# Peptides against a protein of PDB entry 6MBK: the designs that were tried, part 246

Target 1, 240 residues: chain A of PDB entry 6MBK
Amino acid sequence: GFEMVNFKEEGFGLRATRDIKAEELFLWVPRKLLMTVESAKNSVLGPLYSQDRILQAMGNIALAFHLLCERASPNSFWQPYIQTLPSEYDTPLYFEEDEVRYLQSTQAIHDVFSQYKNTARQYAYFYKVIQTHPHANKLPLKDSFTYEDYRWAVSSVMTRQNQIPTEDGSRVTLALIPLWDMCNHTNGLITTGYNLEDDRCECVALQDFRAGEQIYIFYGTRSNAEFVIHSGFFFDNNSH

## One batch from the design tools (peptide; made by RFdiffusion4, then SolubleMPNN)

Design b2_p29_8_s2 (from b2_p29_8, 12 letters changed)
Fold by OpenDDE base, seed 4:
Structure b2_p29_8_s2 (fold): chain B 240 residues (1-240), chain A 29 residues (1-29)
Amino acid sequence: as target 1 above (240 residues)
Amino acid sequence: SLLDELVPTEAPARVIPLISEVKERLAAL
């Protein structure tokens, strides 16, 4: 009932191929299609994950490395998804000098600098790990791990990571949700939830959509500043 | 610890609720 389209102003999004009614389940993504901390553990990254305390403690970093490993793997199941991801983001890690200078007058500047510093430190740490750790030798990124790679992966995860329940529902884990995260944002209510019985992420329509219309979802209430810092979005009509 | 130093103020992940909760909220509108 939908297709991925590159919209002129908004970039990639989803377009309805038929009429979709409000509250209709139009999109679902089974767990097996998600990029999760668990899938990272079960990937080529698994051996390193099992021995690196930071990867274990920080699921977002685990996802970032999972994303990098899969991107570097030509036969990766997630190649179609990864290829749809932006090559660059509007997150602070990509801010130009003038943008940073502009933010110096705002409270966001401390968060920007913190993000820069933390990301740089993480990169330095993992660069050493990748160069020296025995289990890193099998990683497809072994000989190609740049700050730009890491910045991209971290930004991808930062803008797209979701907390979902584990398979048994006893805990939470982090996941990237392919295809679903291609929906552009609009004002409204959360219409995405996890179905444990069917073990899938489900999205119901926020409103009626006619065939040919772009499908929008609501990703949550945040300030514009928070959207810029964490999501790379600016929502003009953020009245919440 | 090194971990403490490297733990960024992690950008909060979006919380995906259970679909049942979503449906309940929508029905309450």
Scores: peptide ipSAE 0.578, ipTM 0.875, DockQ to the pose 0.856
Fold by OpenDDE base, seed 1:
Structure b2_p29_8_s2 (fold): chain B 240 residues (1-240), chain A 29 residues (1-29)
Amino acid sequence: as target 1 above (240 residues)
Amino acid sequence: SLLDELVPTEAPARVIPLISEVKERLAAL
């Protein structure tokens, strides 16, 4: 009922190929298709994960490294998804001097500087880990791990990470949700939920969509400042 | 510690609720 389309102003999004009614389940993504902390642990990154306290403590960093490892793997199951990701982001980690100067008059500047500092420190730490740790030898990024790589991966996760339940529903974990996260954002209500019985993310239509229309979803209430910092975009119709 | 220095507060993630909660909320509208 939908297709991936590159929209002129909005970039990649989903377009309806048929009429979709409000509250209709039009999109679902099984857990096995998600990039999760668990899939990271079960990947080539697993041995290193098991011995690095920072990877264990920060699921977002685990996802970032998982993303980098899979990107560097030609036969990765997630290659089709990874290829749809932006090569650059509008997150603070990509801000130019003029953008930073503009933000100096705002309270967001402290968050920007903090993000820069933390990301740089993390990169320096993991660069050393990758160079020296025995379990890093088999990583596809062993000989190619730049700050640009790390910045991209961190930004990808920052803008797209979701908290979902574990398989047994007892805890939460972090996940990237392929295909679903291609939907562009609009104002409305949350229409995405996790179905534990079928072990999948389910998205129901926020409104009626006609064939040929772009499908929008609501990702949650955020201020424009929060969208810039964490999602890398402004939303003109944001009421907050 | 090094861990305390390198592990700041994790960036916010979108919370995906259970689909049952979503349906209940939609039905209440």
Scores: peptide ipSAE 0.575, ipTM 0.876, DockQ to the pose 0.802
Fold by OpenDDE base, seed 2:
Structure b2_p29_8_s2 (fold): chain B 240 residues (1-240), chain A 29 residues (1-29)
Amino acid sequence: as target 1 above (240 residues)
Amino acid sequence: SLLDELVPTEAPARVIPLISEVKERLAAL
């Protein structure tokens, strides 16, 4: 009912191949296709994860390293997904001096500087870990771990991470949701939920879409500052 | 601690609710 298309202005998005009615289930992604903290733990990263307290404490960083490891693995199942990810982001970690200047008059500047500082410190820490920890020797990024790599991975996770229930529904975990996150954003209501019975993420249509139209979804309401910091864009029609 | 210094406030993740909750909200519109 849909296809991935590269839109010039918006990058990759989903286009309807048939008419889709409002509230129709048009997209679902089984858990096995998600990149999760659990899949990170079960990957080549698992041994290091089990011994690094920061990876354990920060699921987003675990996902970032999982993303880097899979990107560096030619036979990774997630290669098709990873290849659709932007090579750069409009998040603060990529801001140039002029872009930072626009935020100087806002409270967001403190968050920008904090993000710079924290990311740099994390990189320095993990660079040392990768160089010295025995369980890092098998990581495909062992000999190729640059700040640019880390910045990209962190930004990818920052802009795309989701909280989903664990398989038994008792807890929450972090996940990247391939295919689904290709939908571009519009104003509206949340139409995505997790189906524990079928163990899949389900998305129902926000509105009617005709064949050939781009499919948009609503990812949630944030302030423009929060969108810039965490999503990399301004939303003029934002409620806040 | 070093951990406290390196563990910043995590960027908010999107909360994916249960699909049942989504359907209930949509039905209430």
Scores: peptide ipSAE 0.581, ipTM 0.876, DockQ to the pose 0.844
Fold by OpenDDE base, seed 3:
Structure b2_p29_8_s2 (fold): chain B 240 residues (1-240), chain A 29 residues (1-29)
Amino acid sequence: as target 1 above (240 residues)
Amino acid sequence: SLLDELVPTEAPARVIPLISEVKERLAAL
């Protein structure tokens, strides 16, 4: 019912291959296709995760390392997804000096500097861990772990992470949702939810889409400042 | 602690609700 297309000006998105009706279930992603904290624990990262308190406490960092490990693994199941991710982001970690200077006049500057500091500290910590911890020897990134790698992974997770229920529905976990997160954003209502019975993320159409039209979804309302900090862009007609 | 220094500024994750809740809200429009 849809295909991945590189749209002019908007980059990659999804295009309808047939007419899709409003509220029609057009896209679903089973749990087994998600990159989650659980899949990270079950990967080559698992032994290190079990021994590192920060990885255990910060699911976003666990996902970042999961991305890096899978990216460095030629036979990774998630290679097709990872290859669709941007190589760089417009998040504060990638800001040029002029962009930072602009933000100095705003309330966002404190959060920007905090991101810089925290990301640098995290990198320094994990660089040491990867160099010294016995369980890090099996990681495909053992001999190639740069700040640029970490910045990319953190930014990927920052812009794309979702909170979903665990398989039994008793808790929540963090997940990247392949294919679904290729949809470009529009103003509207949340039309994505998790189906526990079928154990999949489901997206229903926000509106009617004709064959050949780009499929847009609404990812939620954020302030312009939040978009800058967490998504790296301003959204027109954002009411915040 | 080192953990306290490294943890505080997590970017918020999108909360994916249950699909039943989504459908209920859409039906109420």
Scores: peptide ipSAE 0.585, ipTM 0.879, DockQ to the pose 0.859

Design b2_p29_8_s3 (from b2_p29_8, 14 letters changed)
Fold by OpenDDE base, seed 1:
Structure b2_p29_8_s3 (fold): chain B 240 residues (1-240), chain A 29 residues (1-29)
Amino acid sequence: as target 1 above (240 residues)
Amino acid sequence: SLLEELAPILPPAREIPLIEEVRARLAAL
């Protein structure tokens, strides 16, 4: 019922190939297709994950490393998804000198510097781990792990990470949701939920869409990227 | 702690509700 299209101005999105009615289940993504903390644990990263307290404690970093490992793997199942991800982001980690200078007059500058500092420290920590840990020898990024790689992966997770139920529904975990996150955003109501019985993420149509129209969904009051921009980095009244 | 030192300043993940909750809210409109 839909196809991937590169739209002018908006980049990649989904276009309806048939008429879709409001509240119609038009898109679903089974758990096995998601990039999750669990899939990271079950990947080549698993042995390192099991021995590194930071990866274990910080699921978002685990996802970032999972992305990097899969990106470096030509035969990765997620290559088609990874290729749709932006090469750069509008996150503070990508701010240029002029943008940073503009923020110097605002309270947001402290958050920007903190994000840079923390990300750099994380990179330094994991660079050492990758160089010295025995289980890191199996990682495809062993000899190619740059700050730019890490910045990209962290930004990808930051802008796209979702909290979903575990398979048994007893806990929550973090996931990237391929295909679904290609939908561009519009105002409305949340129409995405997780179906535990079928173990899949389900998206129902926010409104009627005609064949040939772009499909939009509502990701919430603010996307993760918008949260960074509006709540964290562009407003003078930031409490940080 | 090392965890505190390395804590990222990142927006929280989007919370995906159960589909039953989504459908219930939509039906109430």
Scores: peptide ipSAE 0.585, ipTM 0.888, DockQ to the pose 0.650
Fold by OpenDDE base, seed 4:
Structure b2_p29_8_s3 (fold): chain B 240 residues (1-240), chain A 29 residues (1-29)
Amino acid sequence: as target 1 above (240 residues)
Amino acid sequence: SLLEELAPILPPAREIPLIEEVRARLAAL
């Protein structure tokens, strides 16, 4: 199996507790454990979702609000997952002035500014919604919805959102995949796929891992610019 | 539209393929 470990440099990750062979199915996450747009609709957020066109149109924002609602709910099923999430991110929304200044010399600067602007506008919109909409009264964040909350949720979704098939496979939806997304990234091939028959996300090992080794996966090919926007860093070993 | 004005500038979600596709690619190596 594997265990969650807080590594000194990488933060939280997964460590093998036994030898794992390449291409071995070592990790799977059933749909019922995922945070999805559908689970958002079935949560305390559901009534508001059903009446807000932005939540309906933007699944990533729906996930962000779902994440906030569940975080604010002590008895949430996803508390163990949420507690593993960073409290802050290295994404552009958290950049200090010096980091932004550095980006001014890059092509990413316009996207960063747009992200700041749009996120602020979204916050303002939803702040009003939460204050005025009848279905917002029961939300656990009703009395405490700050920009910092929203920034965190958006950044969490930005860095961790996945597109997966719906249960019937007819469409796609957005999901956060607990436990799986704790794997740190390495260069390689995508070894994660969705199994519709068993209705679960499956991860097979990219390589052999020995007991005690950190398990790495490949999350996909990205440009350095995309890494900056997505994760706030440049990937030095980006061979693609 | 309001939606366009509020649209986040976010990287796209990771597309998780079907596991069959993953296995097929791995087998082709």
Scores: peptide ipSAE 0.586, ipTM 0.894, DockQ to the pose 0.808
Fold by OpenDDE base, seed 2:
Structure b2_p29_8_s3 (fold): chain B 240 residues (1-240), chain A 29 residues (1-29)
Amino acid sequence: as target 1 above (240 residues)
Amino acid sequence: SLLEELAPILPPAREIPLIEEVRARLAAL
């Protein structure tokens, strides 16, 4: 019902291959295809995760490392997904001096500086961990862990992380949702939910789409400050 | 704490609701 297309202005997105009606279930992603904290624990990262308090406490960092490990693994199941991710982001971690200067007049500046500082500290911490921890020896990152790698992974998670229920629905976990997160954003209503019975993320159409049209979804409302932190820009159409 | 010092300043993860909630909201429109 859809295909991935590289649009000139918007980058990668999904295009309908047939007519899709509003509220039609057109896209679903089974749990087994998701990159989750659980899949991170079950990966080559698992032994290190089990012994590092920061990885255990910060699921987003665990996802970032999971993403890096899988990227460095040629045979990773998620290679097709990872290859669709941007090589760079518009997030504050990639800001040039002029962009930072612009933000000095905004309330976001404190958060930007904090993000820079904390990300740098995290990198320094994990660089040492990777160099010294016994369980890091088997990681594909052992000899190739740069700040560039880390900021990319963090930015990937920052822009794409989702909170979903665990398999039994008793708790929540963090996940990257391949294929689904290729949809570009539009204003509207949340049309994505998790189906615990079928153990999959489900997306229903926000509106009618004709064959050949790009499929958009609504990812939620955010403040301009949150958009700056998330996407590096103010959302002009933000009614909040 | 070290964790507090290293905590990433990130937008919150998108909360994906249960699909039943989504359908219920859409049906109420």
Scores: peptide ipSAE 0.590, ipTM 0.898, DockQ to the pose 0.771
Fold by OpenDDE base, seed 5:
Structure b2_p29_8_s3 (fold): chain B 240 residues (1-240), chain A 29 residues (1-29)
Amino acid sequence: as target 1 above (240 residues)
Amino acid sequence: SLLEELAPILPPAREIPLIEEVRARLAAL
């Protein structure tokens, strides 16, 4: 019912291959296709995860490392997804000096500086871990772990991470949702939910889409400051 | 602590609700 397309100004998105009606379930992603903290634990990262307190405490960092390990693995199940991810982001971690200077006049500057500081500290910590920890020797990134790698992974997770229920619904976990997160954003209502019975993320159409039209979804409301922090842009149709 | 020093990455993850909640909200419109 849809295909991935590189749109001229918006980059990659999803295009309808048939008419889709409003509220129609047009897209679903089974849990097995998600990159989750659990899949990180079950990957080559698992042994290190089990022994590193930071990875255990910070699921987003676990996802970042999971993403890096899978990217470095030619036979990774998630290679098709990873190849769709931007190689660079417009997030504050990629801001040039002039962009940071511009933000100094905004309330976002404190959070931007915090992101820089935290990311740098995290990298420094994990650089040492990767170099010294016995379980890091099996990681495909062992000999190639740069700040640029970490910045990319953190930015990928920061822009795409979702909180979803665990399989039994008793807790929440973090997940990247392949294919679904290729939808570009529009104003509207949340039309994505998790179906625990079928163990999949489900997206219903926000509106009618004709064959050939780009499919948009609503990812949630954010302030302009949050958009800057999250995606490096201001959303014109945002009231905040 | 090291955890406090490293702090969480902002912004937080998107919260994906249960699909039943989504459908209920849409039906109420």
Scores: peptide ipSAE 0.576, ipTM 0.878, DockQ to the pose 0.792

Design b2_p29_8_s4 (from b2_p29_8, 15 letters changed)
Fold by OpenDDE base, seed 2:
Structure b2_p29_8_s4 (fold): chain B 240 residues (1-240), chain A 29 residues (1-29)
Amino acid sequence: as target 1 above (240 residues)
Amino acid sequence: SLLDELVPIEAPAREIPLIEEVKKKLKEL
């Protein structure tokens, strides 16, 4: 019912291949296709995860490393997804000097500098871990772990991380949701939820879409400032 | 401790609700 398309102005998005009615379930992603903290634990990263307190305490960092390990693995199941991710982001970690200077007059500069500092500290820590920890020897990124790699992974997680229920619904975990996160944003209502019975993320149409139209979804209410700092985009018509 | 010095990635995760809640809200409109 949809296809991935590279739109000239918006980059990658989803386009309807048939008419989709409002509230129709048009997209679902089973848990097994998600990149989660659990899948990180079950990957080549698992042995290191089991011994590193930071990875254990900070699930989004675990996702970042999981993403890097899978990117570095030619036979990774998630290669098709990873290849659709931007090579660069509009997050503060990619700001040029002029962009930083522009923000110096704003309160946002504090958050920018915080991101720089915190990301650099994380990188320095994990660089040492990867170089010295025995369980890091089998990681595909062992000999190729640059700040640029880490910055990319962090920005990917920063812009795309989701909180979903665990399989038993007893707690929450973090996930990247392939295919679903290809939808571009629009104002509206939340139309995505997790179906525990079928163990999948489900998205229903916000409105009617005709064949050939781009499918938009609403990812949630955020301030423009939050979008700039955390998602790297600005909504002119953010009425919320 | 390192746990005191390092922080997680500073970005909010999108909270994906249960689909039943989503459907309920949509019906109320």
Scores: peptide ipSAE 0.582, ipTM 0.895, DockQ to the pose 0.766
Fold by OpenDDE base, seed 4:
Structure b2_p29_8_s4 (fold): chain B 240 residues (1-240), chain A 29 residues (1-29)
Amino acid sequence: as target 1 above (240 residues)
Amino acid sequence: SLLDELVPIEAPAREIPLIEEVKKKLKEL
């Protein structure tokens, strides 16, 4: 009951192809379609993941690398999804000098600089790993791993990462949710949940949508990254 | 250790609740 549309002002979004009623299950994404830490382990990245403690300890970095590996793989199952992702983001890692100067007058500047420093350190570490680790030789990004690549992947994860249950529901894992994350954001209530019985993410309509209307969802409280993008500030409570 | 020097990507993940909880909250409105 929906289609992907490139809206002039909002970029890609979902448009209803029929009338959708409030609380109607209009979108679901099975686990097998998600990009998860588990799918990273089962990918070409798996051998490296199994031997790198940082990838093992930091699931969101594993997602970033998974995203990069799949992007660099022409036959990747996730190519259609990856092609829908922005080529650039409004995250601090993409701020121009003037934007950073503006933030210097705000309390956010320390967090921005921290993000730059931490991201640069991550990149430097993994650049070395990719150059030296035997299992990295099989990675499609072996000869093409730039800071710009890493910045993009990090920003993709920062803006789109979700915590979902593991298949058995005993733990949580990190996931990117294709198609679902194309919905543009509106104020409201959370209408997305994970269905463990059917092993899928389910999204119900926040309101009635008519055929031809854009479908909006509420992603919850904005992340620090999103808040910086929109307001130029970080919330202290979400600082890790 | 390297684990002490490197930090995860500094962004919260969106917590996707169980669908049952979502449905429960929607019914309470």
Scores: peptide ipSAE 0.568, ipTM 0.890, DockQ to the pose 0.616
Fold by OpenDDE base, seed 3:
Structure b2_p29_8_s4 (fold): chain B 240 residues (1-240), chain A 29 residues (1-29)
Amino acid sequence: as target 1 above (240 residues)
Amino acid sequence: SLLDELVPIEAPAREIPLIEEVKKKLKEL
């Protein structure tokens, strides 16, 4: 019902290959295809995760490391997904000096500096862990773990992390949702939900799409400040 | 403690609701 296409102005997106009706279930992603904290525990990262309190306490950092380990693994199941991710992001971690100077006149500057500091501290900690911990020796990133690598993984998680139910529905966990997160954003209503019975993320169409049209979804409402700090975007028509 | 010094990645996760709730809201329009 859809295909991945590189749109000139918007980058990668999804295009309908047939007519899709409003509210039609056109896209679903089973749990087994998601990158989750659980899949991180079950990966090559698992032994280190079991012994590192930071990874255990901070699921989004675990996702970042999972993403890095899978990126460094040529035979990773998620290689096709990882290859669709941007190589760089518009997040504050990628801001140039002039962009930071512009933000000095705003309250957002404190959050930007905090993000820089916190990310640098995380990197320094995990650099030491990777160099010294016995379970890190088997990680594909053992000899290639740069700040640029970590910055990319953090920014990927910042922009793409989702909270979904656990398999039993008793708790929530963090996930990256391949294919689904390739949809470009439009104004509208949330049309994505988790189906516990079938154990999958489901996306229904926001509107009718004709064959050949780009499929857009609504990821949620955020303030301009939140967009700048977490996504690096500014929307003039943002009502918040 | 190290847990006090390090913080998670400071970004909100998108809360994916149950699909039943999504369908309910769409019908209310």
Scores: peptide ipSAE 0.584, ipTM 0.895, DockQ to the pose 0.735
Fold by OpenDDE base, seed 5:
Structure b2_p29_8_s4 (fold): chain B 240 residues (1-240), chain A 29 residues (1-29)
Amino acid sequence: as target 1 above (240 residues)
Amino acid sequence: SLLDELVPIEAPAREIPLIEEVKKKLKEL
Protein backbone atom coordinates (compact mmCIF):
# COMPACT_ATOMS: atom_id res chain seq x y z
CA GLY B 1 0.00 0.00 0.00
CA PHE B 2 3.01 2.36 -0.03
CA GLU B 3 6.31 3.02 -1.74
CA MET B 4 9.53 4.80 -0.88
CA VAL B 5 9.85 8.14 -2.62
CA ASN B 6 12.44 10.87 -2.54
CA PHE B 7 10.52 14.09 -2.04
CA LYS B 8 12.32 17.25 -3.11
CA GLU B 9 12.05 19.18 0.12
CA GLU B 10 11.52 16.46 2.67
CA GLY B 11 13.91 13.82 1.38
CA PHE B 12 12.87 10.21 1.55
CA GLY B 13 9.33 9.44 2.62
CA LEU B 14 6.50 7.01 2.05
CA ARG B 15 3.81 7.51 -0.56
CA ALA B 16 0.51 5.68 -0.63
CA THR B 17 0.00 3.42 -3.64
CA ARG B 18 -3.67 2.96 -2.80
CA ASP B 19 -6.24 4.67 -0.69
CA ILE B 20 -5.55 4.11 2.99
CA LYS B 21 -8.26 4.73 5.54
CA ALA B 22 -7.76 6.32 8.91
CA GLU B 23 -6.83 3.77 11.58
CA GLU B 24 -6.03 1.17 8.92
CA LEU B 25 -3.00 -0.98 9.66
CA PHE B 26 -0.94 -0.09 6.64
CA LEU B 27 2.59 -0.73 7.91
CA TRP B 28 4.14 -3.35 10.15
CA VAL B 29 7.74 -4.29 10.82
CA PRO B 30 8.52 -7.66 12.40
CA ARG B 31 11.16 -7.77 15.15
CA LYS B 32 13.50 -9.73 12.90
CA LEU B 33 13.76 -6.70 10.63
CA LEU B 34 14.62 -4.29 13.45
CA MET B 35 18.12 -3.26 14.37
CA THR B 36 18.19 -3.80 18.12
CA VAL B 37 20.64 -4.19 20.95
CA GLU B 38 19.86 -7.89 20.71
CA SER B 39 20.65 -8.03 17.00
CA ALA B 40 23.89 -6.20 17.78
CA LYS B 41 24.77 -8.89 20.32
CA ASN B 42 23.98 -11.56 17.75
CA SER B 43 26.05 -9.89 15.02
CA VAL B 44 29.78 -9.75 14.32
CA LEU B 45 29.85 -7.19 17.13
CA GLY B 46 28.72 -9.84 19.62
CA PRO B 47 32.14 -11.02 20.82
CA LEU B 48 33.29 -7.46 21.48
CA TYR B 49 29.98 -6.58 23.08
CA SER B 50 30.36 -9.47 25.49
CA GLN B 51 33.67 -8.07 26.74
CA ASP B 52 33.18 -4.31 26.60
CA ARG B 53 31.44 -2.81 29.60
CA ILE B 54 30.55 0.41 27.78
CA LEU B 55 28.73 -1.38 24.97
CA GLN B 56 26.90 -3.44 27.55
CA ALA B 57 25.95 -0.46 29.68
CA MET B 58 25.04 1.92 26.85
CA GLY B 59 22.62 0.30 24.46
CA ASN B 60 22.45 3.28 22.12
CA ILE B 61 26.22 3.14 21.61
CA ALA B 62 25.82 -0.55 20.87
CA LEU B 63 23.23 0.43 18.24
CA ALA B 64 25.64 2.95 16.75
CA PHE B 65 28.35 0.33 16.42
CA HIS B 66 25.87 -2.19 15.10
CA LEU B 67 24.88 0.32 12.44
CA LEU B 68 28.52 0.94 11.52
CA CYS B 69 29.32 -2.76 11.31
CA GLU B 70 26.31 -3.45 9.12
CA ARG B 71 27.08 -0.45 6.91
CA ALA B 72 30.58 -1.80 6.39
CA SER B 73 29.20 -5.25 5.53
CA PRO B 74 28.22 -5.53 1.85
CA ASN B 75 26.06 -8.57 2.53
CA SER B 76 24.29 -7.08 5.53
CA PHE B 77 20.59 -7.75 5.71
CA TRP B 78 20.10 -4.09 6.60
CA GLN B 79 21.90 -2.64 3.57
CA PRO B 80 18.61 -1.60 1.94
CA TYR B 81 17.68 0.27 5.11
CA ILE B 82 21.10 1.80 5.67
CA GLN B 83 21.11 3.14 2.12
CA THR B 84 17.97 5.11 2.94
CA LEU B 85 19.60 6.87 5.88
CA PRO B 86 20.89 10.39 5.41
CA SER B 87 24.60 10.71 4.76
CA GLU B 88 24.60 13.80 6.95
CA TYR B 89 22.32 15.14 9.65
CA ASP B 90 21.22 18.47 11.03
CA THR B 91 22.23 17.40 14.52
CA PRO B 92 24.65 19.56 16.52
CA LEU B 93 27.47 17.19 15.60
CA TYR B 94 27.22 18.57 12.08
CA PHE B 95 26.85 22.24 12.99
CA GLU B 96 29.11 24.69 11.29
CA GLU B 97 30.87 27.42 13.21
CA ASP B 98 28.21 29.96 12.32
CA GLU B 99 25.43 27.71 13.56
CA VAL B 100 27.24 27.18 16.84
CA ARG B 101 27.79 30.92 17.14
CA TYR B 102 24.11 31.52 16.55
CA LEU B 103 23.23 29.16 19.39
CA GLN B 104 25.76 30.76 21.73
CA SER B 105 23.11 33.17 22.94
CA THR B 106 20.73 30.31 23.71
CA GLN B 107 20.49 27.77 26.48
CA ALA B 108 20.94 25.07 23.86
CA ILE B 109 24.64 25.86 23.55
CA HIS B 110 25.42 23.90 26.68
CA ASP B 111 23.73 20.83 25.27
CA VAL B 112 25.58 21.27 21.98
CA PHE B 113 28.96 21.47 23.67
CA SER B 114 28.10 18.55 25.90
CA GLN B 115 27.12 16.49 22.87
CA TYR B 116 30.38 17.35 21.13
CA LYS B 117 32.51 16.48 24.13
CA ASN B 118 30.67 13.30 24.95
CA THR B 119 30.73 12.08 21.36
CA ALA B 120 34.42 12.84 21.04
CA ARG B 121 35.14 10.96 24.26
CA GLN B 122 33.15 7.98 23.07
CA TYR B 123 35.00 7.99 19.78
CA ALA B 124 38.39 8.19 21.45
CA TYR B 125 37.55 5.29 23.71
CA PHE B 126 36.25 3.05 20.95
CA TYR B 127 39.04 3.98 18.59
CA LYS B 128 41.43 2.53 21.13
CA VAL B 129 39.20 -0.49 21.68
CA ILE B 130 38.96 -1.21 17.96
CA GLN B 131 42.72 -0.89 17.58
CA THR B 132 43.67 -3.05 20.54
CA HIS B 133 40.90 -5.47 21.43
CA PRO B 134 41.25 -8.99 19.98
CA HIS B 135 37.54 -9.29 19.23
CA ALA B 136 37.66 -6.13 17.16
CA ASN B 137 39.79 -7.87 14.52
CA LYS B 138 36.72 -9.41 12.90
CA LEU B 139 34.84 -6.13 12.68
CA PRO B 140 34.48 -4.82 9.13
CA LEU B 141 35.27 -1.34 10.43
CA LYS B 142 38.60 -2.40 11.97
CA ASP B 143 40.69 -0.48 9.46
CA SER B 144 38.14 2.27 8.82
CA PHE B 145 36.80 3.86 11.96
CA THR B 146 36.87 7.63 11.72
CA TYR B 147 35.20 10.29 13.77
CA GLU B 148 33.02 11.00 10.75
CA ASP B 149 31.85 7.40 10.79
CA TYR B 150 31.06 7.58 14.47
CA ARG B 151 29.40 10.98 14.18
CA TRP B 152 27.13 9.61 11.49
CA ALA B 153 26.20 6.54 13.49
CA VAL B 154 25.56 8.55 16.64
CA SER B 155 23.40 10.99 14.72
CA SER B 156 21.50 8.14 13.11
CA VAL B 157 20.79 6.66 16.51
CA MET B 158 19.93 9.91 18.25
CA THR B 159 17.41 10.81 15.54
CA ARG B 160 15.92 7.36 15.00
CA GLN B 161 16.25 5.29 18.17
CA ASN B 162 13.10 3.80 19.65
CA GLN B 163 12.28 2.04 22.86
CA ILE B 164 10.34 -1.16 22.25
CA PRO B 165 9.40 -4.11 24.45
CA THR B 166 11.49 -7.23 24.50
CA GLU B 167 9.96 -10.32 22.93
CA ASP B 168 8.53 -11.47 26.25
CA GLY B 169 7.38 -7.96 27.14
CA SER B 170 9.23 -8.10 30.46
CA ARG B 171 11.52 -5.16 29.73
CA VAL B 172 12.35 -2.59 27.08
CA THR B 173 15.16 -2.45 24.54
CA LEU B 174 16.38 -0.01 21.92
CA ALA B 175 15.63 -0.39 18.24
CA LEU B 176 15.91 1.25 14.87
CA ILE B 177 12.74 0.56 12.91
CA PRO B 178 13.42 0.26 9.17
CA LEU B 179 10.79 1.43 6.69
CA TRP B 180 8.66 2.93 9.45
CA ASP B 181 11.17 5.66 10.23
CA MET B 182 10.99 6.78 6.61
CA CYS B 183 7.65 8.39 7.35
CA ASN B 184 7.92 12.12 7.66
CA HIS B 185 6.51 13.79 10.74
CA THR B 186 3.24 15.63 11.13
CA ASN B 187 1.12 16.89 13.96
CA GLY B 188 -1.35 14.42 15.38
CA LEU B 189 -1.57 11.40 17.62
CA ILE B 190 0.70 8.45 18.09
CA THR B 191 -0.51 5.70 15.77
CA THR B 192 2.40 3.32 16.17
CA GLY B 193 2.52 0.53 18.71
CA TYR B 194 4.19 -2.78 19.29
CA ASN B 195 2.19 -5.96 18.87
CA LEU B 196 3.71 -8.54 21.19
CA GLU B 197 1.48 -11.36 19.97
CA ASP B 198 2.72 -11.04 16.42
CA ASP B 199 6.09 -9.63 17.54
CA ARG B 200 5.99 -6.62 15.25
CA CYS B 201 5.79 -2.87 15.25
CA GLU B 202 2.45 -1.75 13.83
CA CYS B 203 1.50 1.60 12.39
CA VAL B 204 -2.08 2.62 11.71
CA ALA B 205 -2.97 5.55 9.52
CA LEU B 206 -3.36 8.89 11.26
CA GLN B 207 -5.86 9.98 8.63
CA ASP B 208 -7.17 9.00 5.24
CA PHE B 209 -4.49 9.01 2.58
CA ARG B 210 -5.28 8.85 -1.10
CA ALA B 211 -3.22 7.00 -3.62
CA GLY B 212 -0.26 9.20 -4.48
CA GLU B 213 -0.26 11.14 -1.19
CA GLN B 214 2.66 11.17 1.18
CA ILE B 215 2.05 9.26 4.38
CA TYR B 216 2.86 11.18 7.53
CA ILE B 217 2.95 9.97 11.11
CA PHE B 218 3.32 11.62 14.48
CA TYR B 219 6.53 10.68 16.29
CA GLY B 220 5.62 12.52 19.47
CA THR B 221 5.54 16.00 20.93
CA ARG B 222 8.87 17.77 21.21
CA SER B 223 9.97 21.35 21.42
CA ASN B 224 11.68 22.82 18.40
CA ALA B 225 14.84 22.89 20.46
CA GLU B 226 14.52 19.17 21.10
CA PHE B 227 13.85 18.56 17.42
CA VAL B 228 17.02 20.43 16.52
CA ILE B 229 19.15 18.78 19.17
CA HIS B 230 17.77 15.27 18.93
CA SER B 231 15.85 14.99 15.67
CA GLY B 232 17.74 17.41 13.46
CA PHE B 233 14.80 19.40 12.13
CA PHE B 234 12.25 22.07 12.94
CA PHE B 235 8.55 21.32 12.92
CA ASP B 236 6.55 24.28 11.67
CA ASN B 237 3.32 23.37 13.41
CA ASN B 238 5.01 22.39 16.63
CA SER B 239 3.07 24.19 19.34
CA HIS B 240 5.30 22.97 22.11
CA SER A 1 39.61 8.27 33.59
CA LEU A 2 38.07 8.44 30.15
CA LEU A 3 35.92 5.45 31.07
CA ASP A 4 34.51 7.25 34.06
CA GLU A 5 33.59 10.21 31.89
CA LEU A 6 31.72 8.29 29.21
CA VAL A 7 27.99 8.75 28.96
CA PRO A 8 25.38 7.26 26.64
CA ILE A 9 24.30 9.03 23.49
CA GLU A 10 22.36 11.91 24.96
CA ALA A 11 19.11 11.73 23.06
CA PRO A 12 15.68 10.47 24.02
CA ALA A 13 14.40 7.30 22.47
CA ARG A 14 10.88 7.29 21.10
CA GLU A 15 8.76 5.22 23.42
CA ILE A 16 6.73 2.85 21.30
CA PRO A 17 3.69 1.82 23.33
CA LEU A 18 1.83 -1.42 23.02
CA ILE A 19 -0.54 -1.41 20.07
CA GLU A 20 -3.46 -2.12 22.39
CA GLU A 21 -2.87 1.17 24.15
CA VAL A 22 -2.67 2.99 20.84
CA LYS A 23 -5.97 1.54 19.71
CA LYS A 24 -7.57 2.39 23.02
CA LYS A 25 -6.56 6.02 22.76
CA LEU A 26 -7.77 6.28 19.19
CA LYS A 27 -11.19 4.95 20.18
CA GLU A 28 -11.50 7.51 22.92
CA LEU A 29 -11.45 10.30 20.38
Scores: peptide ipSAE 0.583, ipTM 0.890, DockQ to the pose 0.729

